# Ledger of designs, part 146: peptides against a protein of PDB entry 6EJA

Target 1, 276 residues: chain A of PDB entry 6EJA
Amino acid sequence: VEYMPANPVRIAFVLVVHGRASRQLQRMFKAIYHKDHFYYIHVDKRSNYLHRQVLQVSRQYSNVRVTPWRMATIWGGASLLSTYLQSMRDLLEMTDWPWDFFINLSAADYPIRTNDQLVAFLSRYRDMNFLKSHGRDNARFIRKQGLDRLFLECDAHMWRLGDRRIPEGIAVDGGSDWFLLNRRFVEYVTFSTDDLVTKMKQFYSYTLLPAESFFHTVLENSPHCDTMVDNNLRITNWNRKLGCKCQYKHIVDWCGCSPNDFKPQDFHRFQQTARP

## One batch from the design tools (peptide; made by RFdiffusion4, then SolubleMPNN)

Design b2_p24_1_s3
Fold by OpenDDE base, seed 2:
Structure b2_p24_1_s3 (fold): chain B 276 residues (1-276), chain A 24 residues (1-24)
Amino acid sequence: as target 1 above (276 residues)
Amino acid sequence: DEVRAALSDPDTSYADALDGRGLP
């Protein structure tokens, strides 16, 4: 029996999709769809077939919209952050969508809770932000993330241009690029003109895998720092053997790992109450 | 394990991360 909150939170799910993974998207959508939530889908600029498919879905549901703008994104690209930031702005400007939480999802990342459990949980902690930290040595994290390196996204490639310094006075943090952010913090990130937000947006526009660190860093250095919860309530399918072979060196002047998309065979893991 | 960042995975060495340049 789940507790039913008197004022349940409503979630804006943001999906960033690319390629021809229509089946994966459909599976994800069916798994997370609820009439009380909102779904905002960005389709890569180059994925026209998928875009057409997603448009068909959006026409069937009043709480599903597709971004009118589309970016060409690559793995690790700085443009991913731009996608999230613009999506946040759009969602805040949609006055007919009274969402309380922003949640990003992909086929490689599922919530560990049912909808009812998730809503109940977030309704209880509606003033909190959920970002999972790396939990390691921060200096090592900076080095391995290449945060002290300057990257430029150009011609479907992340070019490493040189070294850079972390902005003075900023405590950098990061970890998972999957997060649950409350509306208040999203408003802050979107509309604040303070030095923190301004500097970080600039800094991370030249950052590899910016979503793994931007929101963590902004939150922890902001007036909202006391709202952070070191948990993103996700199950991510990590397989180092398959996903950690520098497979993206052809598009990024760096190496890293990628999570794998969930398959039907992985469904049993969704029943776990703890993240792997 | 979503705790692991893409480039902070233990199986990705710093040396590997800096080794070589990609091609467009």
Scores: peptide ipSAE 0.009, ipTM 0.519, DockQ to the pose 0.077; fails the geometry check
Fold by OpenDDE base, seed 1:
Structure b2_p24_1_s3 (fold): chain B 276 residues (1-276), chain A 24 residues (1-24)
Amino acid sequence: as target 1 above (276 residues)
Amino acid sequence: DEVRAALSDPDTSYADALDGRGLP
């Protein structure tokens, strides 16, 4: 008998999508859709066809909304963090959507549990925040992530301008840009005016791949630091041969890895990773 | 840790970054 919570958590799923992968998005949506959760979808400003399709879907479901604002997001761009932050603010202002957790998803990253298992788990640990750390040497992480470098997003490109210092007194951390954040922490990130949040928002406005480090760093240096769980409950389709190339040099003055979209033949991996 | 033991997360850093090109 699986644990069934008396007051199950409700999840706000935030999807940041772009391109022409409407069928893939539809498959993912069907896989994660539940009437008790909420789905907030941002479509890249340049993806008009996809936007129209997503709008059509949103009209069919009362718990699916599309961001009225749209950003031009790029791989590694600082604007991706802005997208998440604005989405968080929007979701907090939606009084008719009583969500408990914020979860970002893409076609390249799926929950490793069924909906019931996920809800049961999060309901048990509703006061925790789930972010996966890099598990490496922190100094190496800083260098490899380019956190000690200053980047500027301009004209759909991340320009590397030079070196910078990590703010003094801040313990930098990061890893996966897929996270599960409770509402309380999201409220803190959104509305706090303390020095930490203010400085980090500014710092990460000039950061490459900011979502991989911003929330980790803010959480671990905040009064909410004791809520950190080094796990994001995800399975990501990694193919280093395909994803770990300098394929984005035309967009970013850096090289890095990217996950691959799941294919139907990859779905069996979801079940294999499920452990009691 | 109960949480870490219960659910294995294969995810690591999205980026394995190297020094890119300089400014034009």
Scores: peptide ipSAE 0.020, ipTM 0.496, DockQ to the pose 0.321; fails the geometry check
Fold by OpenDDE base, seed 5:
Structure b2_p24_1_s3 (fold): chain B 276 residues (1-276), chain A 24 residues (1-24)
Amino acid sequence: as target 1 above (276 residues)
Amino acid sequence: DEVRAALSDPDTSYADALDGRGLP
């Protein structure tokens, strides 16, 4: 019998989807759907067919909503962070959705734990935030991520404009762009007007792959820094040979890696990793 | 610690992906 917490946490799943991945989205949705959680879905502005499909789903479930606004996002684009930030604000303003945790997902994600396990775990550690760090030399991370470079998202392209300096007094960190954030920290990021949040929002609006570093950096430099857990309870199908061939140079003035779609044969890895 | 132990092991494959991002 799985542990049943007395006050189970409720999760706001934020899904950022694009393209024609309707089948993938449907599979993922079925795998993660639960009546006690909330699902907020952003569909890329250019993905009208997918948007119509998602709207149909949202009408069938009271705990599924679609963003009324839609952004045109690109791989590595700064607009992805904007999408998350706006989604956070929206979710905080939804008084009828009492969520405790924010979890971002894409069509490439797949659960490695059962809902009961996830809820039990988060209920036990409801005051913590889960972000996975790169675990390397930070200077190397900055260079590899291009954090010391200035980027501008314009006309569906990330333009590298030049060099920049990391703000003084800020300890930069990052890693995975998949995170589990508690409501309290999301409130801080959304509504705080302190110098940290203000500067970081500005800084990361010109950053490549901002979601891989923004929340890490803000958290670690904030009054909430003691809530950091260096883990995101995620598994991603990475294949460097397939995913790191600068396939996005036409979109970004930088080379990067992207995860590969999960295959049915990858399921065994999920089971092996899904352990307490 | 207990929190880390309750989570999955670090994804080593992600580290490989990060190395590829520094290419011009």
Scores: peptide ipSAE 0.008, ipTM 0.477, DockQ to the pose 0.613
Fold by OpenDDE base, seed 3:
Structure b2_p24_1_s3 (fold): chain B 276 residues (1-276), chain A 24 residues (1-24)
Amino acid sequence: as target 1 above (276 residues)
Amino acid sequence: DEVRAALSDPDTSYADALDGRGLP
């Protein structure tokens, strides 16, 4: 039994979608939709069919909007972070959408709890930010993530240009690129002109898979560092056997894994995940 | 081009994909 908060948090769900994931997106949207939340959807610039489908949905719901701008994102691309940052700015400028939390989703991702449970939980911990860390050797993380390498996104490819140094005085962290961020921290990331935010935005403009590390690193080195919770309240369908291969060598000068689509039989896993 | 877009997936999680990370 979950308590009903007196002032329940409202969530801005940011969906970054691409390709031909219309059916899965529809299923996920149906599962997460609530009248009290907000949904801001970015469709890859190249995915015109999907864009038309998403626009159709947005016309049916007043709390669903589609980004008027569209980026061509690639696997591991730095532009993904740009997508999140721009969407954050947009959401902060939408004065008619009083959201309290930012949550990013893909077509292959689900919240691990019901809406009521999620809202109750976040309402209780409305001052916290939820990011899942890798929880391993940081040096290994840096190497495997390629944070000590310089990348340039150009012509739908992440070009590895060479080595680089991590900025001095910065404690690097990362892990999952699925996060729950409160509005206050999003405001900080969006509007702060301090050296940390400025430097990290620059640094991560040339970073592979930047969303897996940017927000962690900024948060932990910021005045908001005490608000971090090492849990993202997410379930992602990973299958190492199927998803972990160098299938994107033509796109990125790095190897990595991709999440797999959820299947109906995967639903039972949602119930197995414990609350933080 | 939607075909090429479908071949890319910007969604990843490092913690779940450690064994698939590295230099090509």
Scores: peptide ipSAE 0.010, ipTM 0.508, DockQ to the pose 0.196

Design b2_p24_1_s4
Fold by OpenDDE base, seed 1:
Structure b2_p24_1_s4 (fold): chain B 276 residues (1-276), chain A 24 residues (1-24)
Amino acid sequence: as target 1 above (276 residues)
Amino acid sequence: SAVRAALSDPDTSYADALDGRGLP
């Protein structure tokens, strides 16, 4: 018998989408849509066709909204963090949307569990924040992520400007850029004026792939550090042979890995993860 | 200057999480 929470959590799904993957987005949306949740969709500034389609969908559902602002996001760009932070602020200001958790998604994501399972789980652990850490040598992580390097996003490119120092007294962490954050922590990140949040926002404005580390670092160095769960409750289709290459060299003065779209041959992974 | 690769693939099984594996 599945646990049924007395006060089920409500989720704000933040979808960051780009390109022309309308069909994929539609499939994902249908799979994750529930009347009790909220969906806030950011469409890349350059993706006008997709934007029009998403707007049409948003008009059909009261719990679906599209960001009135649009960023031109690039892979690895610092602007992605800005997108999340602004979305968080917007969601906190939406008093008619009483959400409990923030979950980010892309068009490439696909749910592997039922809504009831997800809600039951999050309701049980509603005071926790779920971020997956790299789980390896932190020094190596810093080097590979380029956290000790200064980047500037300009002209749709991440320019490497030089070396920098990590702020003293800060324990840097990171891993997956997919996370589940409770409202309380989102409020802290959004409205806190303490040195940690202020310094980290500044630091990560010049950081490559900031979403992979910002929230981890802020959380672990914050008064909310005890709410950290090293798990993001996700399975992303990672194929290092395909995704871990310098495919974005034209965009970023760095190399990195990217997730791959799920293909029919990946179905075995879904079956495996669907097993209790 | 040496070009390095960023890490971005640390994912955890949803099933493992639901079963409480890795949770405090």
Scores: peptide ipSAE 0.009, ipTM 0.423, DockQ to the pose 0.046
Fold by OpenDDE base, seed 5:
Structure b2_p24_1_s4 (fold): chain B 276 residues (1-276), chain A 24 residues (1-24)
Amino acid sequence: as target 1 above (276 residues)
Amino acid sequence: SAVRAALSDPDTSYADALDGRGLP
């Protein structure tokens, strides 16, 4: 699906970054930068060196901004969802940035087509939301994700407090925490006062890895449910051997998998990806 | 309701999406 759209969509890329890997971030930024899109970057509160580096970059480009607020986030932390939600609100309030899609990025996941291909695709399906589901048994997913467990993020740790029930009448879903959301749905999530959005924000404030499930669950139970597409248009650098060894148990009272950061050699995959 | 596609690979690629897999 590639064509030249009459009204091409513009994308707000939201980057959540941490650590000291400024060179790596610079390489990624150069690879994804385009003048027609917008880049909103959150730097972890603890990463002051990186923050200074990112600020320098943002001053060079009018379509790059850094969040004036900064959160201390941890792997699997509920604060990651808060970061996305606040970023969404900020972006909706930026009247000088007419974006059509919200896309989150990290060093572990990329759009793998050219800008023209991505824009053409999203312009054709501008009314859709792209979220990839786990594609397995839902009960197993709930157990593996710990959705039936109560977590509290405190003191740079995700504390497991006990068991909880999934709210009645809610079909829980999830999978990838990398998504493409249209502006209309982001507006709904940000400003709706209905029972669904209110309850889910509360529920997921005590959830492990909330970004992997919150938007899926809200979308599928909302009036916008017919806009759900089970695809996130991403390539994720998954390696079970490297990413699935309970490496975050010191931070989270749970075991899980994490994708690996892309290495320079991994970028070749982006260029080699073609229509099957 | 949500639009879902049955894919053998849980990690759906951009190429698959462009080919119409996972689309309505």
Scores: peptide ipSAE 0.009, ipTM 0.421, DockQ to the pose 0.071
Fold by OpenDDE base, seed 4:
Structure b2_p24_1_s4 (fold): chain B 276 residues (1-276), chain A 24 residues (1-24)
Amino acid sequence: as target 1 above (276 residues)
Amino acid sequence: SAVRAALSDPDTSYADALDGRGLP
C-alpha cells in the first residue's frame, strides 16, 4: 500500500530537449505527466520543428509551458547550466505554479519511481536535496571532469583554454547532472548574493559539463549542506557501445561518454529499479 | 555532509562513464 501524504509535493519538471526527439519526448511526457505537477520545456534554439510541436502540446495543458527564450546548447556546454538557472528563475517567478521540487529531465532518463512513489517519497523528505555524487576519488573526478581546466563555449564548441585553479576554500563535488532540488535551495541558488553562489556561477560559466558539479558543489559548501542526499532517484540509459566513443570531441576539447535515448525495449528497466 | 540514501540509483557520473564503471 502506497503512503498517501497529507500535503503532497508538487514537482516542476524542467525538460531540456533538442533535435528530432519528438517521439521520445512524447513517450516521456506521457509517462511522467500528471495534472498536479508542472512542466517547463526548453527547446534548443536550433530545433524549430520540435519547438513548434512542443508549443502545440503546451497549449493543450495548463500546467505545461515552454520557455519564451531559447538557447543553443551543446553537449558539455556551459550554457546548459545557464538554461537551468534561467529556468529556475522563471519558475520562481511563476506565482501561479506552487511547485515544491525542481526535477530536470531529458529523453535519456526517467525517474525510477512511479509518480505516486516519487510524490510520497519527496513529500516525506521535502526538506532534502537529491544529488548523486560520483562516489569515487574526488581528485580523480576533478581531473576527469576537467574542473581544473578553463573552457570557453563559443561557436558551438567548448574550447579548452588552459589550466585554472579551483577557488580556495571550496570543496568540489559532482556526479550526475540529473537532480531533485527543493524550492528552498533553488531560491538560494537563484537569489543569493553571497560569495559562494557568486563565485560558483562565475566559475562554472567556464566549466565543462557544469550541471554535473555546480549544484553539488554549491549545496555542499552552503548553509544548506545538511540537506544533501546522495541519490537522484534516476535511471539513465547507459550503453557503452553507443555512448562511449568520444563522439563529441568535435564539440568539446575533451572526451567522454553520454547516455542514450530510451527505447521502448528499455522500459523494462524501470520496473526493475522501481523498488523501495 | 551528504546523506547516503538506502535507495539504489543506476545512474553513473561522467567520470565513472569514462572509466567504464557502472556501465553495462
Scores: peptide ipSAE 0.015, ipTM 0.502, DockQ to the pose 0.255; fails the geometry check
Fold by OpenDDE base, seed 2:
Parts: sequence; C-alpha cells; structure tokens
Structure b2_p24_1_s4 (fold): chain B 276 residues (1-276), chain A 24 residues (1-24)
Amino acid sequence: as target 1 above (276 residues)
Amino acid sequence: SAVRAALSDPDTSYADALDGRGLP
C-alpha cells in the first residue's frame, strides 16, 4: 500500500500540442486526467482543427482550460520558451487553481509514475525542482546545443545569425526540456526582476531549443539552486534512427534530434523504468 | 545534493541524442 500524503500536491499540467494528432492527445489526456489536478493546453496557432477538438474537451471539465492566446511555434524555436513563460504567468494569475507543481507534457513524453505515485512522490519533495541535466561535458553540450550561436526566429525559421558569447558569470546547464517545477520557483522565474532572470530571458529569446537549458540555467544560478533534483521523472521515446537526422534543416539552421510519439507497443517500457 | 544523487535517473537529452549519432 502506497503512503497517502496528508496534504497531497496538486499539479498544473501544461500541454503544448500541434498538428492533427487528436487521437493521441485524447489518449494522453485520459491517461493523465485527474479531478484534483489542472490542465492548461496550448494549441499551435496554425492547428485550428486540433484547437476545436481541445476546446470541446475543455468545456467538459472544469479543471481544463485552453490558452486564449496561441503562438506559432516551430521545432527548436525560441517561441516555445515564451509559450511556457506565458503559461506560467497565466497559471499564477489563476487564483482559483491552487496548483503546487508545474509539469509540461507532449505526446512524446510521459511521466513514469502513476498518478498516485507521482503525487506521493512530489508531496514528499514539494520543495524540490526536477530537471534532468545532460550529464556530459558541459563545453560539448554548449557546442552541440548551439548556445554559443545567435538565432532569430522569423518567418517560421530559426536563422543562425552568428556567434555569441555566454554571459560572464553564468554557469550554463541543460538537458531534457521536460521538467517538474514547484510553484515557488515558477513564481521566481515569472516575477523576479533580478539580473539573472532578466538576462536569461533576453539571452534565451535568441536561443535554439531554449527549454532544454533555460530553466536549468536559471535555477542553478539562482537563490533556489539547492532545490534542484537531477531527474525529470519521465520516459521519452527516443528513436535515433528516425529522430536523429537533419530533418528540420528546412526550418532550422541546425541539425538535431527529435523524440517520437509513443505507440502502444512502447508502453511496456513504462513499467521497466518505474521505480517504487 | 544527496537528494539529487538519490533521485537521478537516465534521460536522453537533445545533446545526448546528438552524441549518439555524431551530429553537430
């Protein structure tokens, strides 16, 4: 029998979705839905069909909302970070949604725990933030992520404009773009006017794949640095054969990898990665 | 931190995936 916390955490799930994968979204939603949590869904500005589908879902549940604003995001685009930051602000302004944790999700990434396990775990570690680092040479990470390159998102393309320097005094880190952040840290990121947050928001507005590094870097250089846990409690479907090529060269002046959507046959891996 | 170490679990980042394929 799993321990039931006296004051269970409530989670704000932020879903960033695009395309026409309504069935996949529906499956994921059903899998993660719980009455005690909150779901905030952003649909790409170009995905009108999906938006209509998501709106239908949101009308059926009081704890499901759709962003009234919609961004046109591209793979690797800096606008993805803007999406998260704006959603964080929105969620903090929703006084009727007392969430404790922020969790982002896509169809290609799932929590590796059941709801009960996740809630129990996060309730035990409610003061922590969960971000998975790359665990490699940081200099190599910087190069491969293109953090020393200046990018501009314009006309549905990430243009590489040239080289840039990482701000002095900042220890850059990153890894997975899937994270679990507590409300306190989200408040800090959203409302802090300190030099760190200000500089990093500016820096990452010209960054490729910013979500893979922004929150890591801000957290580790912030007064909240001691709250970091190097784990995102997720399983991501990485198929290098399919996902690691220059398939996005037409929209990004960079080559990279992308995760793949989970298929029913992939679900067995959830049990393999699950820990008590 | 002790908590960080205890809760660490493998995850594939963008950089890790790139390394696996030798992509720039």
Scores: peptide ipSAE 0.015, ipTM 0.501, DockQ to the pose 0.522

Design b2_p24_2_s1 (from b2_p24_2, 10 letters changed)
Fold by OpenDDE base, seed 4:
Structure b2_p24_2_s1 (fold): chain B 276 residues (1-276), chain A 24 residues (1-24)
Amino acid sequence: as target 1 above (276 residues)
Amino acid sequence: SAAEEEELQRNLEELRAEPDDEPY
């Protein structure tokens, strides 16, 4: 139900962008921009042209900032999670940005709902976290994601080092790497020193496609587990026509299927990070 | 509560949020 909230939520949009899709990014940005929200943009270390363009935008809008640090991320790399976690910390330390929700976006994303609809909905459910689970057999998910394998991101490659065990007592979950997280949960993930958060940060630092599982797993095993909604309010960016494809071994020592395999931006990333 | 959950589900349906269909 849509309504005009008395205290509308304010959203921190974290944009992780790379490549040269400046026009697409500009269109997306214009579509999602609102004066009451906040935009924190990370540009891949290799995307200097895009970085310059994004900096120009950030100078024009007081509620748009660019990360002073830049990571060179690869598709499926653990560094993507690091990017989100560091962005979360930065956003929590920005006392002049009173955001209520964290939402991640890429340059390929486009809003399917109006700002008013989104704000109304999130204002009604401001205490909830929205993460979409895979909705299939969990054992199959673990195998396909390689969660029982140890990976190391090094030299623009995800190296498979060997097998590992899922931590005892942890219920692993995952699915979409697109999520809507409330500030309270982000604070927990960022600052908690409990065994769950500590162990999961360590575990997922050696994980392939960590963003598809980390937040799900942490949330479901945390004191905040009752706040989970199995929906990320997004349409799947998966192109079924492309089918399930094996990952390029020159980038990742793994063969599996992920929605991330079929994002247009990923093709550009493959070209940038391909090993000779 | 159960009632709150039902309301949430209705609101999600109204929003027409499409679930991710991952080929796992």
Scores: peptide ipSAE 0.036, ipTM 0.592, DockQ to the pose 0.055; fails the geometry check
Fold by OpenDDE base, seed 1:
Structure b2_p24_2_s1 (fold): chain B 276 residues (1-276), chain A 24 residues (1-24)
Amino acid sequence: as target 1 above (276 residues)
Amino acid sequence: SAAEEEELQRNLEELRAEPDDEPY
């Protein structure tokens, strides 16, 4: 892409962080920070030390803010979707932050390519939404994700309650929980009162790993469906050996995969994906 | 249009290096 946008897009990066991974966060922040973008950081309610650290950073940069509310998020928890949705609402209400794209990040994630390349690309396709689909059998995806199961987040645990039906007429999709959403679609998700958004918010409030499927499903069944691009333009460390084990079985009545923090042995992969 | 889609795909291919692993 050799494009110099006259009106470059500005990105709202939403960082959901937890634990004491301050080093990883700092590294990621340095890697993604740009004066023209915005950074909205949610720190897990239980991560007080990290919260203090992030607050200090936010005071140093005018384009960095920390959520005044904090949720106790767990792996696979429905509360993660709530975190994103509330962050979206907050960002839409920040009239002094004219962002064009919403991009979520964690300490285990990096955007691919340089800022200039990303901005150029997104500026060219500012009306599109970028979500990576699983690209496999959808029925298998539903089963593996437990979308036909009812879950309840309670007391820092995802309880499997029983079976459920997927709403009729809804084409469920999903894949990566890393997405690039344009402001228009975020507005739709946040403020629409149509049956689709309303029902999906309800449905996914009882869903395991909802962020991996909610936005895909809503987008593909919405009037904005033609804006779907099956790519999330990022590197995520999906170490199956670590991330796909039942390492969180004590938290979730299901087994699934989650991204892992980058380790020195992962640098090779990073270099390969981030190369020009 | 088909041409626009092809252009998008070319630009995506240029921007992306290796596909990310899926969690499933």
Scores: peptide ipSAE 0.064, ipTM 0.628, DockQ to the pose 0.091
Fold by OpenDDE base, seed 2:
Structure b2_p24_2_s1 (fold): chain B 276 residues (1-276), chain A 24 residues (1-24)
Amino acid sequence: as target 1 above (276 residues)
Amino acid sequence: SAAEEEELQRNLEELRAEPDDEPY
């Protein structure tokens, strides 16, 4: 894509941050900040220091806001999906922020390419939704993700309660928890009262790592299914050696992968992915 | 259309990076 769009899309970046990732957040924010986009930041309920820092930033920029509500989220927690869904509703209700795309971010991810390239591309494909699928056997995916298991988030822990069935007639999909969603689809997810959205919201409220599958599944089973693009245009730092183990058993009654923070030494990877 | 899909894929190839490992 090598054209300047006549009507460039504007992006709502949703950042879900916690802990002591202030330095990385600052770096990421500086890297992605543009006056034409919008930034909506959720800070974990327990991260008061970080919250104060983010509030200071939000006061300096008219296109940066912090969620007035704060959830206590944990790795793999169902509350992460709630955070996204509530942020989507908030963003749709912000009539002074005419965003066209929703993009989720954390301290452990980085958007690829330049702003101009991203905007040009999304402006050309503004009717599409970008979610990366796992690309493997779906049955294996279901098992590994624990989608056939019932979880309850309580006391900063994901409790495995037992087995469950995936709703009949639903084609489950998932993969990356990083996605680019157009406003139309976000509106559908937020306001639709159809059986699909209702059932999936309920189903995923008891799901481990729900953001890795909810939007994929809803999209593919919805009237918007033809807008699916199997690509999220993102790079994430997943270290299998460190993140894809059972090291988080104290938090979750499951084994899985956790995103790792990017380090300065990872900068070379960004350069490799960036094309002029 | 098929042509549009092909164009989309070409454009994606220009923008996509080598993916890191996913948690699945």
Scores: peptide ipSAE 0.060, ipTM 0.626, DockQ to the pose 0.057
Fold by OpenDDE base, seed 3:
Structure b2_p24_2_s1 (fold): chain B 276 residues (1-276), chain A 24 residues (1-24)
Amino acid sequence: as target 1 above (276 residues)
Amino acid sequence: SAAEEEELQRNLEELRAEPDDEPY
């Protein structure tokens, strides 16, 4: 896309961060920062040092804010979805931030194009939502994701409570937990009181890795289903060295993989024309 | 339209990132 949009989209980047890697976060932030976008950062409740560092950044930039609330999130935790949903509500209530797209970011995920390319593309397709599906057998996906199992997040652990059934009439889908959602769909997810949104919020509050499936499922079963694009424009690297076995038994009654962290050399892939 | 879809796909290919690995 090479056209200059007359009304370029503005992006709300939501960062969910944890740990003590403040320098890495700073590097990433500098790589993705642009004055025309908005940055809303959630720091894990347990990461006080990082929180202090992020607060310092937010004081330096008017388009950077930190969530006043903080959740203790774990890998695979249902609280991650809650974090996104609450962030969406907050962002919709920020009338001084006219964002058009919601994009979640972490140290292991980012767009691989320049800001100009991303903005041009999203400006052209501002009415679309970008979610990547698993592209495999759906029944296998359900089993592997544990969607037919009931989980409870408690004491920094995802407890498997038992089996459950997928709600009838719902086409379950999922894949990547990285997405680009337009404001209209975010409004729907946030404020709709229809049975779909209500039931799915309830269902996914007891789901392992809910962000990998919630938005896909809601979108595909909603009146906005025709806006779905099966692509998230993301690079996600998984930690192949550690394998994908039961490495997280200490925090979840399930097995899975973890994403890789970005390397400094990767930051150029989301280069900005104007950086602080 | 079909033409619009083709254009979208072309544009997506230009911006396509590495697919996510399977988490399980």
Scores: peptide ipSAE 0.043, ipTM 0.602, DockQ to the pose 0.069; fails the geometry check

